Peptides against a protein of PDB entry 3S8F. Designs and how they scored, part 8

Target 1, 157 residues: chain A of PDB entry 3S8F
Amino acid sequence: VLTLFVAVPSLMTAFTVAASLEFAGRLRGGRGLFGWIRALPWDNPAFVAPVLGLLGFIPGGAGGIVNASFTLDYVVHNTAWVPGHFHLQVASLVTLTAMGSLYWLLPNLTGKPISDAQRRLGLAVVWLWFLGMMIMAVGLHWAGLLNVPRRAYIAQV
Target 2, 166 residues: chain B of PDB entry 3S8F
Amino acid sequence: DEHKAHKAILAYEKGWLAFSLAMLFVFIALIAYTLATHTAGVIPAGKLERVDPTTVRQEGPWADPAQAVVQTGPNQYTVYVLAFAFGYQPNPIEVPQGAEIVFKITSPDVIHGFHVEGTNINVEVLPGEVSTVRYTFKRPGEYRIICNQYCGLGHQNMFGTIVVKE

## One batch from the design tools (peptide; aimed at target 1 L72 V75, target 2 F27 T34)

Design b1_p10_1_s1 (made by RFdiffusion4, then SolubleMPNN; from b1_p10_1, 4 letters changed)
Fold by OpenDDE base, seed 1:
Structure b1_p10_1_s1 (fold): chain B 157 residues (1-157), chain C 166 residues (1-166), chain A 10 residues (1-10)
Amino acid sequence: as target 1 above (157 residues)
Amino acid sequence: as target 2 above (166 residues)
Amino acid sequence: SLLELALLVE
């Protein structure tokens, strides 16, 4: 149980970021419990990408707690559950954050803003990426619970 | 006003931190609940048993596949299994239905996996260590052993079979 | 080798 306290700093960090988002949304005119969410710049792929990454990180973090449990790890270790966890943490959060960073960095380096077409394409890319990652991650976790082994091309379920 | 803004930020941070801590405890509670209600099939880890991987093929209980299955009681067996590049021995492993089987698994070369389909047997096999797993096969038939830890070029083809006889 | 054959067949 003490090992699970390792999750505390990560959770604190994650929800501090959420607090920053709420503050930003409220500064942009959002009101009420959820109005601040709508006020965030959802038309900017540089914003949307890392936020979607954070959303994927939530279930991944919960899974991390499971993986850190000695008893529960016995159930999920070296099953499809593990790559499911990785894809949420790396292929979702890290990758989408990197994508978002590029949407900011390239216009900044070139001194030219992205076109509206490029912006729309960027939004489509990050949303489709997120959707695909969520589908795959859910599938991998589900398969893992069904005892599908990791690093195997065949399994009986 | 900077002071008002600072206070607002702190309020949001405190709220989200509280939520964070609450969620942590919820997760811990869920884990505890799961463990309390679903303890069937959970085998406690035994003491670490060591073996010399350089001699395990030449001497000891793993040396002869023909002697790998040892009856230790009326309905109890110990099976000494080697996981190696790239297969398992003995292969097949023949055990009776309904008997308590203690698998003693080790490796003479590199780390392997020992995943038995249709069971909850899933352990990593480390050279120099003996993995002990206890299981009772309730249904007769063939159970495939799958290596789920990368062990080299032939990893994907590394399979074994447990034959459970009536 | 047997390994090569095994890899070829998969």
Scores: peptide ipSAE 0.016, ipTM 0.810, DockQ to the pose 0.018
OpenDDE base, seeds 2, 3, 4, 5: peptide ipSAE 0.035, 0.015, 0.019, 0.000; ipTM 0.777, 0.807, 0.801, 0.779; seeds 2, 4 fail the geometry check

Design b1_p10_1_s2 (made by RFdiffusion4, then SolubleMPNN; from b1_p10_1, 4 letters changed)
Fold by OpenDDE base, seed 1:
Structure b1_p10_1_s2 (fold): chain B 157 residues (1-157), chain C 166 residues (1-166), chain A 10 residues (1-10)
Amino acid sequence: as target 1 above (157 residues)
Amino acid sequence: as target 2 above (166 residues)
Amino acid sequence: SLRELLLLVY
């Protein structure tokens, strides 16, 4: 069995979601190649959070293909590269999706809409989280390529 | 109207699916390119070699650290290394500069890492298996061995040293 | 090589 084909279902799922976003954006009045993106509800943390998670998932997914390569694994395995991959997949996509879900779920369960202040705070939180995760992930991947070991407090570059 | 919407959705899905497949091929191409241009010396997976972790300390080439470094030919050595909780043996590992070194690494207890700073040597060490790594040290000096696989309470302090002599 | 290709997709 070809290991790289394991990525196909994930890619299909991710880009199907992207297709849904494009459709939604166009329904909201977005036009052109990128106008639909601007038309999406970027003022809603319940939307922004999982979308940012997906964006972080893209390089993580690419890295996943690299990690799954038998040959390239010799280069990246048990280096800082691997935690970098984890943080893009779990700490960004999964975590941000969970955050976004809460922004939808809690108002729905309580019947009380979030205040404007809470909404703005939520947006700040998810964007800052995303930014921090991207910085850390890029740093970890870079360190991994420089042969910084995983699970060690010391490294010589 | 619903039918029209479904058609539109399908069109977008088809487009994005095509894109996804294209990206997959791009990634494969990048991997292929990396392999084709790789000059750093990838150490391929060798034949699986097994050993009994329960007896490796008592008998065989790993049993005596004083005999761990074996000259197998002109400027060629095999080093039998044990990774254990929590250290390496022999320690230090002394090898000559410029010699081709074949490391045969195994563990008597749990999974460990064998990461040599300043080199591309980075392998997991599994009890019952022998990890084989080939390397030539071009520069004399000390190279630190780091365990990069969690192996217990003393993991963070598990270090070894390779001393490369002129 | 064929071997490298196999390792790539293994």
Scores: peptide ipSAE 0.022, ipTM 0.803, DockQ to the pose 0.081
OpenDDE base, seeds 2, 3, 4, 5: peptide ipSAE 0.007, 0.012, 0.022, 0.006; ipTM 0.756, 0.793, 0.790, 0.762; seed 2 fails the geometry check

Design b1_p10_1_s3 (made by RFdiffusion4, then SolubleMPNN; from b1_p10_1, 5 letters changed)
Fold by OpenDDE base, seed 2:
Structure b1_p10_1_s3 (fold): chain B 157 residues (1-157), chain C 166 residues (1-166), chain A 10 residues (1-10)
Amino acid sequence: as target 1 above (157 residues)
Amino acid sequence: as target 2 above (166 residues)
Amino acid sequence: SLEELALLVY
């Protein structure tokens, strides 16, 4: 009940954030239906990280609704599906948001801007993390649907 | 100015909210589709049933593994299963092919899992509660029961077997 | 119990 109750406000918040991103992109010169996306600061790891986290949150959030559904939970409960969901929500969204926050916070706290090399490395880390997390999450969800158990060293398949 | 910016933001929010509502309906439709096409196999049955975990081994339908399989009707059986640290009883569980089996599973000690490989039977077993699952085995053979809920040092070795006879 | 309620609401 609580999950479903939180789901609706969370969706509203997520789409409000998306609206803010569209506004920001258009202020930066983006035009058209999707041009505002390209205009966003993709060269800044402090921006890229949390945005990638939000992208991972989309399937993760949908999965949360599935996990909270009585009938569907019988299919996915205590299978590899569950850790797949967690890795999207925690290890992707929360972790990437934290990473992005650090790329903003540390330079501001120390008064020292990050070097160009550090910026490029940060972008590489964030993108590689996201890619790896998506591969793992897709694999875990797929395995879960094939009834691979959670917390077991053996698998049905 | 701030007023123009506010109006612009509001317009974008309105658009995205409309999109969010549309996506909500899509998700509901997808869930409905999944339920309609993937409901075969396990059916939760019965009301919440309680049992005393401290006496379940000594008295009642779980006390004697030799009497755990009860025929309740033509081609219908109830199987009283104990999940404990670290195994299942009876072991093996012997049932006929094609029969409707009602598993009534409980635990005398801690929370366990009851996951039958090759099937969609997958429930948690709580001490003091009876988990009820209805299933019909269409194929004869051996089905392994595994514990997918951490229950202690021997969790990884906690296995059982269901033997489906022709 | 409070625990059961928490599990139900979750």
Scores: peptide ipSAE 0.015, ipTM 0.772, DockQ to the pose 0.034
OpenDDE base, seeds 1, 3, 4, 5: peptide ipSAE 0.006, 0.006, 0.013, 0.000; ipTM 0.807, 0.798, 0.796, 0.767; seed 1 fails the geometry check

Design b1_p10_1_s4 (made by RFdiffusion4, then SolubleMPNN; from b1_p10_1, 3 letters changed)
Fold by OpenDDE base, seed 4:
Structure b1_p10_1_s4 (fold): chain B 157 residues (1-157), chain C 166 residues (1-166), chain A 10 residues (1-10)
Amino acid sequence: as target 1 above (157 residues)
Amino acid sequence: as target 2 above (166 residues)
Amino acid sequence: SLLDLLLLVY
């Protein structure tokens, strides 16, 4: 069994989710190769948050292939690259999914819909979070490639 | 119509699965390219070598820091290094410029890191296991050793020095 | 060879 055999079902799952999103977008009136994306409910933070998490997960998943590679892992292991990977997987995907889940769950549990102001604030929060996480993650990956060590307060570069 | 919707979903899934398969091969190709062009100097993992962490300080090649640097041939040295809470032994490690250095690194206590700034030396050090790293210092000077694996309250202060002499 | 490199990755 190859080390990266787990990548196959993971990719299948990821692209199945993408297929579901495409179908949903097309049901909402989206047409063409990319029109279905615009048709998705981007005004709902309960939707936007986990989708942004998934977008962050894509480069994180690619990094997972690197980290699982025997030879490539030697280059990146215990450098700032690894925290960069984790922040995409946990602090982006998991955290944003949790945020999105709360935006859906709380109104349903309380029976009270969120106000328009709360909705707009929620959208701002998740987009700003995503942007900040992308900046940090890219920085960490870049630093890792420059051999900046993990778990150290000092660096040569 | 739910039936028509299901058929449409299946069609989209087939398309995305095909795309997924194509991307898999693209990733493999990119990895192969990266290995061929950027990782020519990667140090391969050595054969597993075991030691007793409870006795490594009392007997054997790691026991005496003064005897840690052993010349094994012309311009060839073996350096027996202990990573411990919280430092390295010997410290400093003195080696000549241009010599092939084989580091034999182990730990008497917990897992540590051995990251040498300015080099590609970066290994984890496990109690009971010997990490072997081969390197040649081309430039004289001081190289800082950093522990990049959390090892306790003093982790952030765990540093060593390699002095490369002309 | 390229095949050898691929085998090192997986």
Scores: peptide ipSAE 0.018, ipTM 0.786, DockQ to the pose 0.087
OpenDDE base, seeds 1, 2, 3, 5: peptide ipSAE 0.013, 0.014, 0.013, 0.014; ipTM 0.802, 0.756, 0.795, 0.762; seed 5 fails the geometry check

Design b1_p10_2 (made by RFdiffusion4)
Pose (drawn by RFdiffusion4):
Structure b1_p10_2 (pose): chain A 157 residues (1-157), chain B 166 residues (1-166), chain P 10 residues (1-10)
Amino acid sequence: as target 1 above (157 residues)
Amino acid sequence: as target 2 above (166 residues)
Amino acid sequence: AYNWALIAFI
């Protein structure tokens, strides 16, 4: 029960952050129900990386609520589902957010500029990392529901 | 405009939060339902039941695997199961279908998992402790036990079998 | 079946 309550701050974060992004999209001219998404600064890796991380957090958090549901945990406990869940949370959102900081924080700390080429390369890196984490989340959640255990060298069997 | 967008955002946020809370409460009620049904039998016994891992294979209910299945009620069997590096004894565990099975599971060495494929049986096995879970097999046949807690280099091949007789 | 349905729902 208390774990289901720990989920409320992130459910609140989902709204406060989503409304903040929608407000920014509207300031930048976006209209429609989706125009506000397209109008956001998708050429800036510091923007893109946390946003993509937040998108993967939706299934990431859904899996966490499942794991927190006591008897439901007996379906997925110590299976590949669990790494599927935590790759979405820490290996995607937290890691992508830190990667995006290379693009505003590093210049601030070192004075070293980020070139146009380095910016595009950062875009590719955060997209490939995000997409790779999403594909693996699918493989691991599914294999977990099929009772494949975590922490196993299953290629040797 | 900012004042307006702000007001509207807070108003709808309050709505979302109430909905999100109502949804979490429904899950809590649904979990409480499972805890009142026979499906909750796989929840391990909360009582501490200590044993000694260094003598469990020499004395006590785990010393003779052929004697591991004991009828404890008219439709109940207790099964003493040893999960060790890297296997389970007895092998196979043989039990009748439709009977309640109380698995008492310990380990002489390291922590092992006990995950019965196709069931909700999924319990950690700790040396020095006895893990007790309950389940009734409704379908006869062979069930595979998977070790789902890393117990060393033999972990990926650590399996066992439950045969549910007709 | 109930646990699976509830996981899917979540």

Design b1_p10_2_s1 (made by RFdiffusion4, then SolubleMPNN; from b1_p10_2, 7 letters changed)
Fold by OpenDDE base, seed 2:
Structure b1_p10_2_s1 (fold): chain B 157 residues (1-157), chain C 166 residues (1-166), chain A 10 residues (1-10)
Amino acid sequence: as target 1 above (157 residues)
Amino acid sequence: as target 2 above (166 residues)
Amino acid sequence: SLLLALMEAI
């Protein structure tokens, strides 16, 4: 019930954030329907990380509604689907947001900007993390739909 | 300048909100599709039924595994199953092919899972609560019961068997 | 229990 209660406000918030990103991108010179995306600071891991987290949160959020739905939850409950959902929510959004926050916080706390090497490493880390999480999440959701149980080392498939 | 920026932001917000509404319908469609593709053998939830976990082993329909399978009608059975640390009783559960089986599952100790491999039977079993599952086995053979809820040190070894007879 | 009710409501 709580999940469904916060679902609509969360969606509204998410799309409001997207609106802010569009505005920011257009201020940075982006034009057209999608040009504003390219204009965003993709060279900054403090930006890239939480954005990738948000992207992972889209299917995760939808999955949250599924998991909170009686009929659909019966299908996916205690299957590999559930860990897949968690890894999108926690290991993607929360973790990547934390990583992004770190890339912002450290320079501000130390008064020293990160080096180019550190920046590039940070970008590599967040992109690879996102890729790994997406592969795992897709696999877990797929396995869950195939009735692979969670908390078990055996499966019918 | 601030006013102009505010208006611009509002315009983008309105657009994205409209998009959000459209996506809501997409999600509804996806849910509908999922339901349509995963509704085979759906087992409806029964009414809430309670039992005393402290006495369930001593008296009542779960007390004797030899009497756990009860014929309730023509080609209809009720099976009273205990999930416990660490196994199931009766074990094996023997039922006829093609019969309508109502599983009444409870636990005398902690929360367990009842996941029947090869079927969509998948419920949590709570002490003090009776889980009710209705299913008809169309194919004879052995179906493994798996505990998919952590229940202690022996959780990974907690298995049962349903034997469906021709 | 209140805890169980809360858990189910989440």
Scores: peptide ipSAE 0.051, ipTM 0.773, DockQ to the pose 0.032
OpenDDE base, seeds 1, 3, 4, 5: peptide ipSAE 0.017, 0.016, 0.015, 0.037; ipTM 0.808, 0.799, 0.789, 0.782

Design b1_p10_2_s2 (made by RFdiffusion4, then SolubleMPNN; from b1_p10_2, 7 letters changed)
Fold by OpenDDE base, seed 2:
Structure b1_p10_2_s2 (fold): chain B 157 residues (1-157), chain C 166 residues (1-166), chain A 10 residues (1-10)
Amino acid sequence: as target 1 above (157 residues)
Amino acid sequence: as target 2 above (166 residues)
Amino acid sequence: DFLLALMELI
């Protein structure tokens, strides 16, 4: 009940964030239907990380609705699907948001800007983290649909 | 300037909210499609049924493994299964091929899982509650039961077997 | 029972 209750406000929040990103991109000179995306500061890991987290939240959030649905939950419950969902929501969305926050917070707290090398390394870390999480999440969801159980060392497939 | 900015933001929010609503309908449609195209071989059945976990081993239909399989009709059976630390009773569970089997599963100790490999039977088993699952085995053979809910130090070794006879 | 009920609400 609570999951479905928070689903709608969460969706509204997510799309409001997207609206803010579009506004920001257009202020930065982006034009057209998608040009505003390219205009966003993709060279800043403090921006890239939470945005990638938000992208992971799309399938993760949809999965949350699936997990909360009685008939569909019967199919996916206690299968590899569930940890797949967790790794999208916690290990991707929350973790990437935290990583991005650090790239903003630490320079501001210390008064020391990050070097260009640190910035590039940060971008590499964030993108590689996202890629790894997406591979793992897709694999876990796929395995879950094939009825591979969670919390078991033996798979039936 | 501030008013113009607010108006612009509102326009983008309105657009994205409209998109959100559209996506909601898409998700509902996808769920409906999934339900319509996928055939579930397992049907959750029955009302919430309670049992005393402290006496379930001593009295009632779960007390005697030899009486766990009950024929309720010409091609219908009820199987009373205990999930415990760390195994299942009876073990093996013997049922005929093609019969409608109603599993009534409970636990005398902690929460367990009841996941039957090769099937879509997958339920949690709570002490004090009876999990009811209806299934028909179309193929003869052995089906392994796996506990997919952490239940203690022996969780990883908690297995059972269903033997489907021709 | 309360904790289980709470978990079912999530």
Scores: peptide ipSAE 0.068, ipTM 0.781, DockQ to the pose 0.033
OpenDDE base, seeds 1, 3, 4, 5: peptide ipSAE 0.020, 0.016, 0.018, 0.020; ipTM 0.816, 0.807, 0.796, 0.784

Design b1_p10_2_s3 (made by RFdiffusion4, then SolubleMPNN; from b1_p10_2, 6 letters changed)
Fold by OpenDDE base, seed 1:
Structure b1_p10_2_s3 (fold): chain B 157 residues (1-157), chain C 166 residues (1-166), chain A 10 residues (1-10)
Amino acid sequence: as target 1 above (157 residues)
Amino acid sequence: as target 2 above (166 residues)
Amino acid sequence: DFLLAAIAAI
């Protein structure tokens, strides 16, 4: 139980970010319990990318708690579960945050705003990336629980 | 106006923090439940046993593959396994069905994996340390041993076999 | 099966 308290700072940080999103949405005119979500700028890939990264990070964080458990780690260690975990952490949150940062940075550095076509393409890229990562992550976690080893090209299952 | 804004921000923050704590307890509860209901097959951590990786091939219970399988009691065996670049010895490992097998696994060279398909046997094998795993094979047949820790150029081909006899 | 269900519930 004490080992799991390592998750407390991460959870606090994550939900503080969520709180900031709610506040931002409400400032943009969102009302009610969920209306603030719709008020967020979902037409901007610089916003959508890191938010989708955060969403992928949630199950990854839960997996982190599992990996930190001595007894549960015995089950998942060196299976496909492990790459499933860090693909959510790195290939989802970190990568999507980097993508989002790029969508902000390049227009800022060049002084040229992105065109509508570029914006739409950016949204497509970010959403497709997220979808692909979720499919892969679910598959890897599932395979891991079925005792598919990592770093091997063969498996009994 | 600043005071009202501050109170609103604090209210949202407190709400999400409360949710955070609730989720933490949910995760702990899920882990606790899983452990309480699914502890069968979990091998308790034993004492750390060490060996000299530089001499393990020349002397001791790992030195002779022909003597690797030792009967220690009725339906009880100890199997001394070496994981090395790039294979396992003995290979195959022959054990009886229904017997309690204690695997004593070590490495003379680098870190390897010892993953037995169809079982919950999955350990890292460190030079200088002995990994101990206890398992009973209920079904006869061949079980493949897979190295799931990168150990060099031949890693992908590093396999062994456990033959469980009726 | 329980772990799979738990993952699916997240």
Scores: peptide ipSAE 0.046, ipTM 0.814, DockQ to the pose 0.266
OpenDDE base, seeds 2, 3, 4, 5: peptide ipSAE 0.020, 0.014, 0.021, 0.021; ipTM 0.765, 0.797, 0.795, 0.780; seed 4 fails the geometry check

Design b1_p10_2_s4 (made by RFdiffusion4, then SolubleMPNN; from b1_p10_2, 6 letters changed)
Fold by OpenDDE base, seed 4:
Structure b1_p10_2_s4 (fold): chain B 157 residues (1-157), chain C 166 residues (1-166), chain A 10 residues (1-10)
Amino acid sequence: as target 1 above (157 residues)
Amino acid sequence: as target 2 above (166 residues)
Amino acid sequence: DFLRAAIAAI
């Protein structure tokens, strides 16, 4: 009971962040139901990285509800599903947030802005990382549903 | 201007909170649907059974691998399995096809996994606790047991075999 | 199958 109650504040936090993004996008001139998304600073790796992390966190969070469910945990526990889950949480959200934080922090600490080439490279890195992580995570979740064990180098499937 | 911004923020927050609640119900519905349609993988929790890991190899039902398979009734067996660094005992485990098998699994040393390929048997094995799993093998053949919990240097080579005989 | 399909759609 207590475990699933954790989902409530987590969802509230997630959607509060989404509300903040909507407000920011609308302040930047975005209009309509989805126009605010386009108005966000997608040219800045310091912004893009953590946002991509959040996007990876959505299916990870949904999976968290599954993993915390008493009955469904018996289906997914100690299968490749679990690594799929925490790769979304750690290797996507945490890692991309760290990348984004560095793209913001280092220029501010040194007083030297990043070059356009560095900015473009940064965007390429975070997008490629996100893509690779999504492919791997989907594969791991799927393998887990096929009863592929975690922490094993071989499986029947 | 500040007042307008504040009102706008409140409106967005209310909208996203409503969406949050809707998504909560969607997740609950999906869980309910999954449980209703895909229950074959759900293993009911058993009662906690304890054993002394320091003596389990010397005395009791796990001590002799030759006595590990016990017929408890017509077409019913209990199999006492040890998971240890780095293997399973007995190995192979021999059981009849179509029989109801109750696995009683424990460990004398560290935490191990007991995952049987081709089945829904997948449990953690803790020293001092007995894991109980009930299963009926419908197909004869060999089923590989895999340790899916890291247990040391030999973890990757820790395998067992269940032989289901006709 | 439903859950597998849902994951595959991600």
Scores: peptide ipSAE 0.021, ipTM 0.795, DockQ to the pose 0.201
OpenDDE base, seeds 1, 2, 3, 5: peptide ipSAE 0.012, 0.006, 0.006, 0.011; ipTM 0.801, 0.760, 0.792, 0.770

Design b1_p10_3 (made by RFdiffusion4)
Pose (drawn by RFdiffusion4):
Structure b1_p10_3 (pose): chain A 157 residues (1-157), chain B 166 residues (1-166), chain P 10 residues (1-10)
Amino acid sequence: as target 1 above (157 residues)
Amino acid sequence: as target 2 above (166 residues)
Amino acid sequence: MLLALLFFVY
């Protein structure tokens, strides 16, 4: 029960953050129900990385609520589902957010500029990392529901 | 406009939060339902039941695997199961279909998992402790036990079998 | 039952 309550701050974060992004999209001219998304600064890796991380957090959090549901945990406990869940949370959102900081924080700390080429390369890196985490989340959640255990060298069997 | 957008955002946020809370409460009620059904039998016994891992293969209910299945009620069997590096005894565990099975599971060495494929049986096995779970097998046949807690280099090949007789 | 409920919660 208390774990289901720990989920409320992130459910609140989902709205406060989503509304903040929608407000920014509208300031930048976006209209429609989706125009506000397209009008956001998708050429900036510091923007893109946390946003993509937040997208993967939706299934990441859904899996966490499942794991927190006591008897439901007996379906997925110590299976590949659990790494599926935590790659979405820490290996995607937290890691992508830190990667995006290379693009605003590093210059601030070192004075070293980020070139146009380095910016584009950062875009590719955060997209590939995000997409790779999403594909693996699919493989691990599904294999987990099929009772494949975590922490195993299953290629040797 | 900022004032307006702000007001509207807070108003709808309050709505979302109430909905999100109502949803979490429904899940809590649904979990409470499972705890009142036979499916909750796989929840391990909360009472501490200590044993000694250094002598469990020499004395006590785990010393003779052939004697591991004991009828404890008219439709009930207790099964003493040893999960060790890297196997389970007895092998196979043989039980009748439709009977309640109380698995008492311990380990002489390291922590092992006990995950019965196709069931909700999924319990950690700790040396020095007895893990007790309950389940009734409705379908006869062979069930594979998977070790799902890393117990060393033999972990990936640590399996066992439950045969549910007709 | 638990698996169906898991999909629902999910």

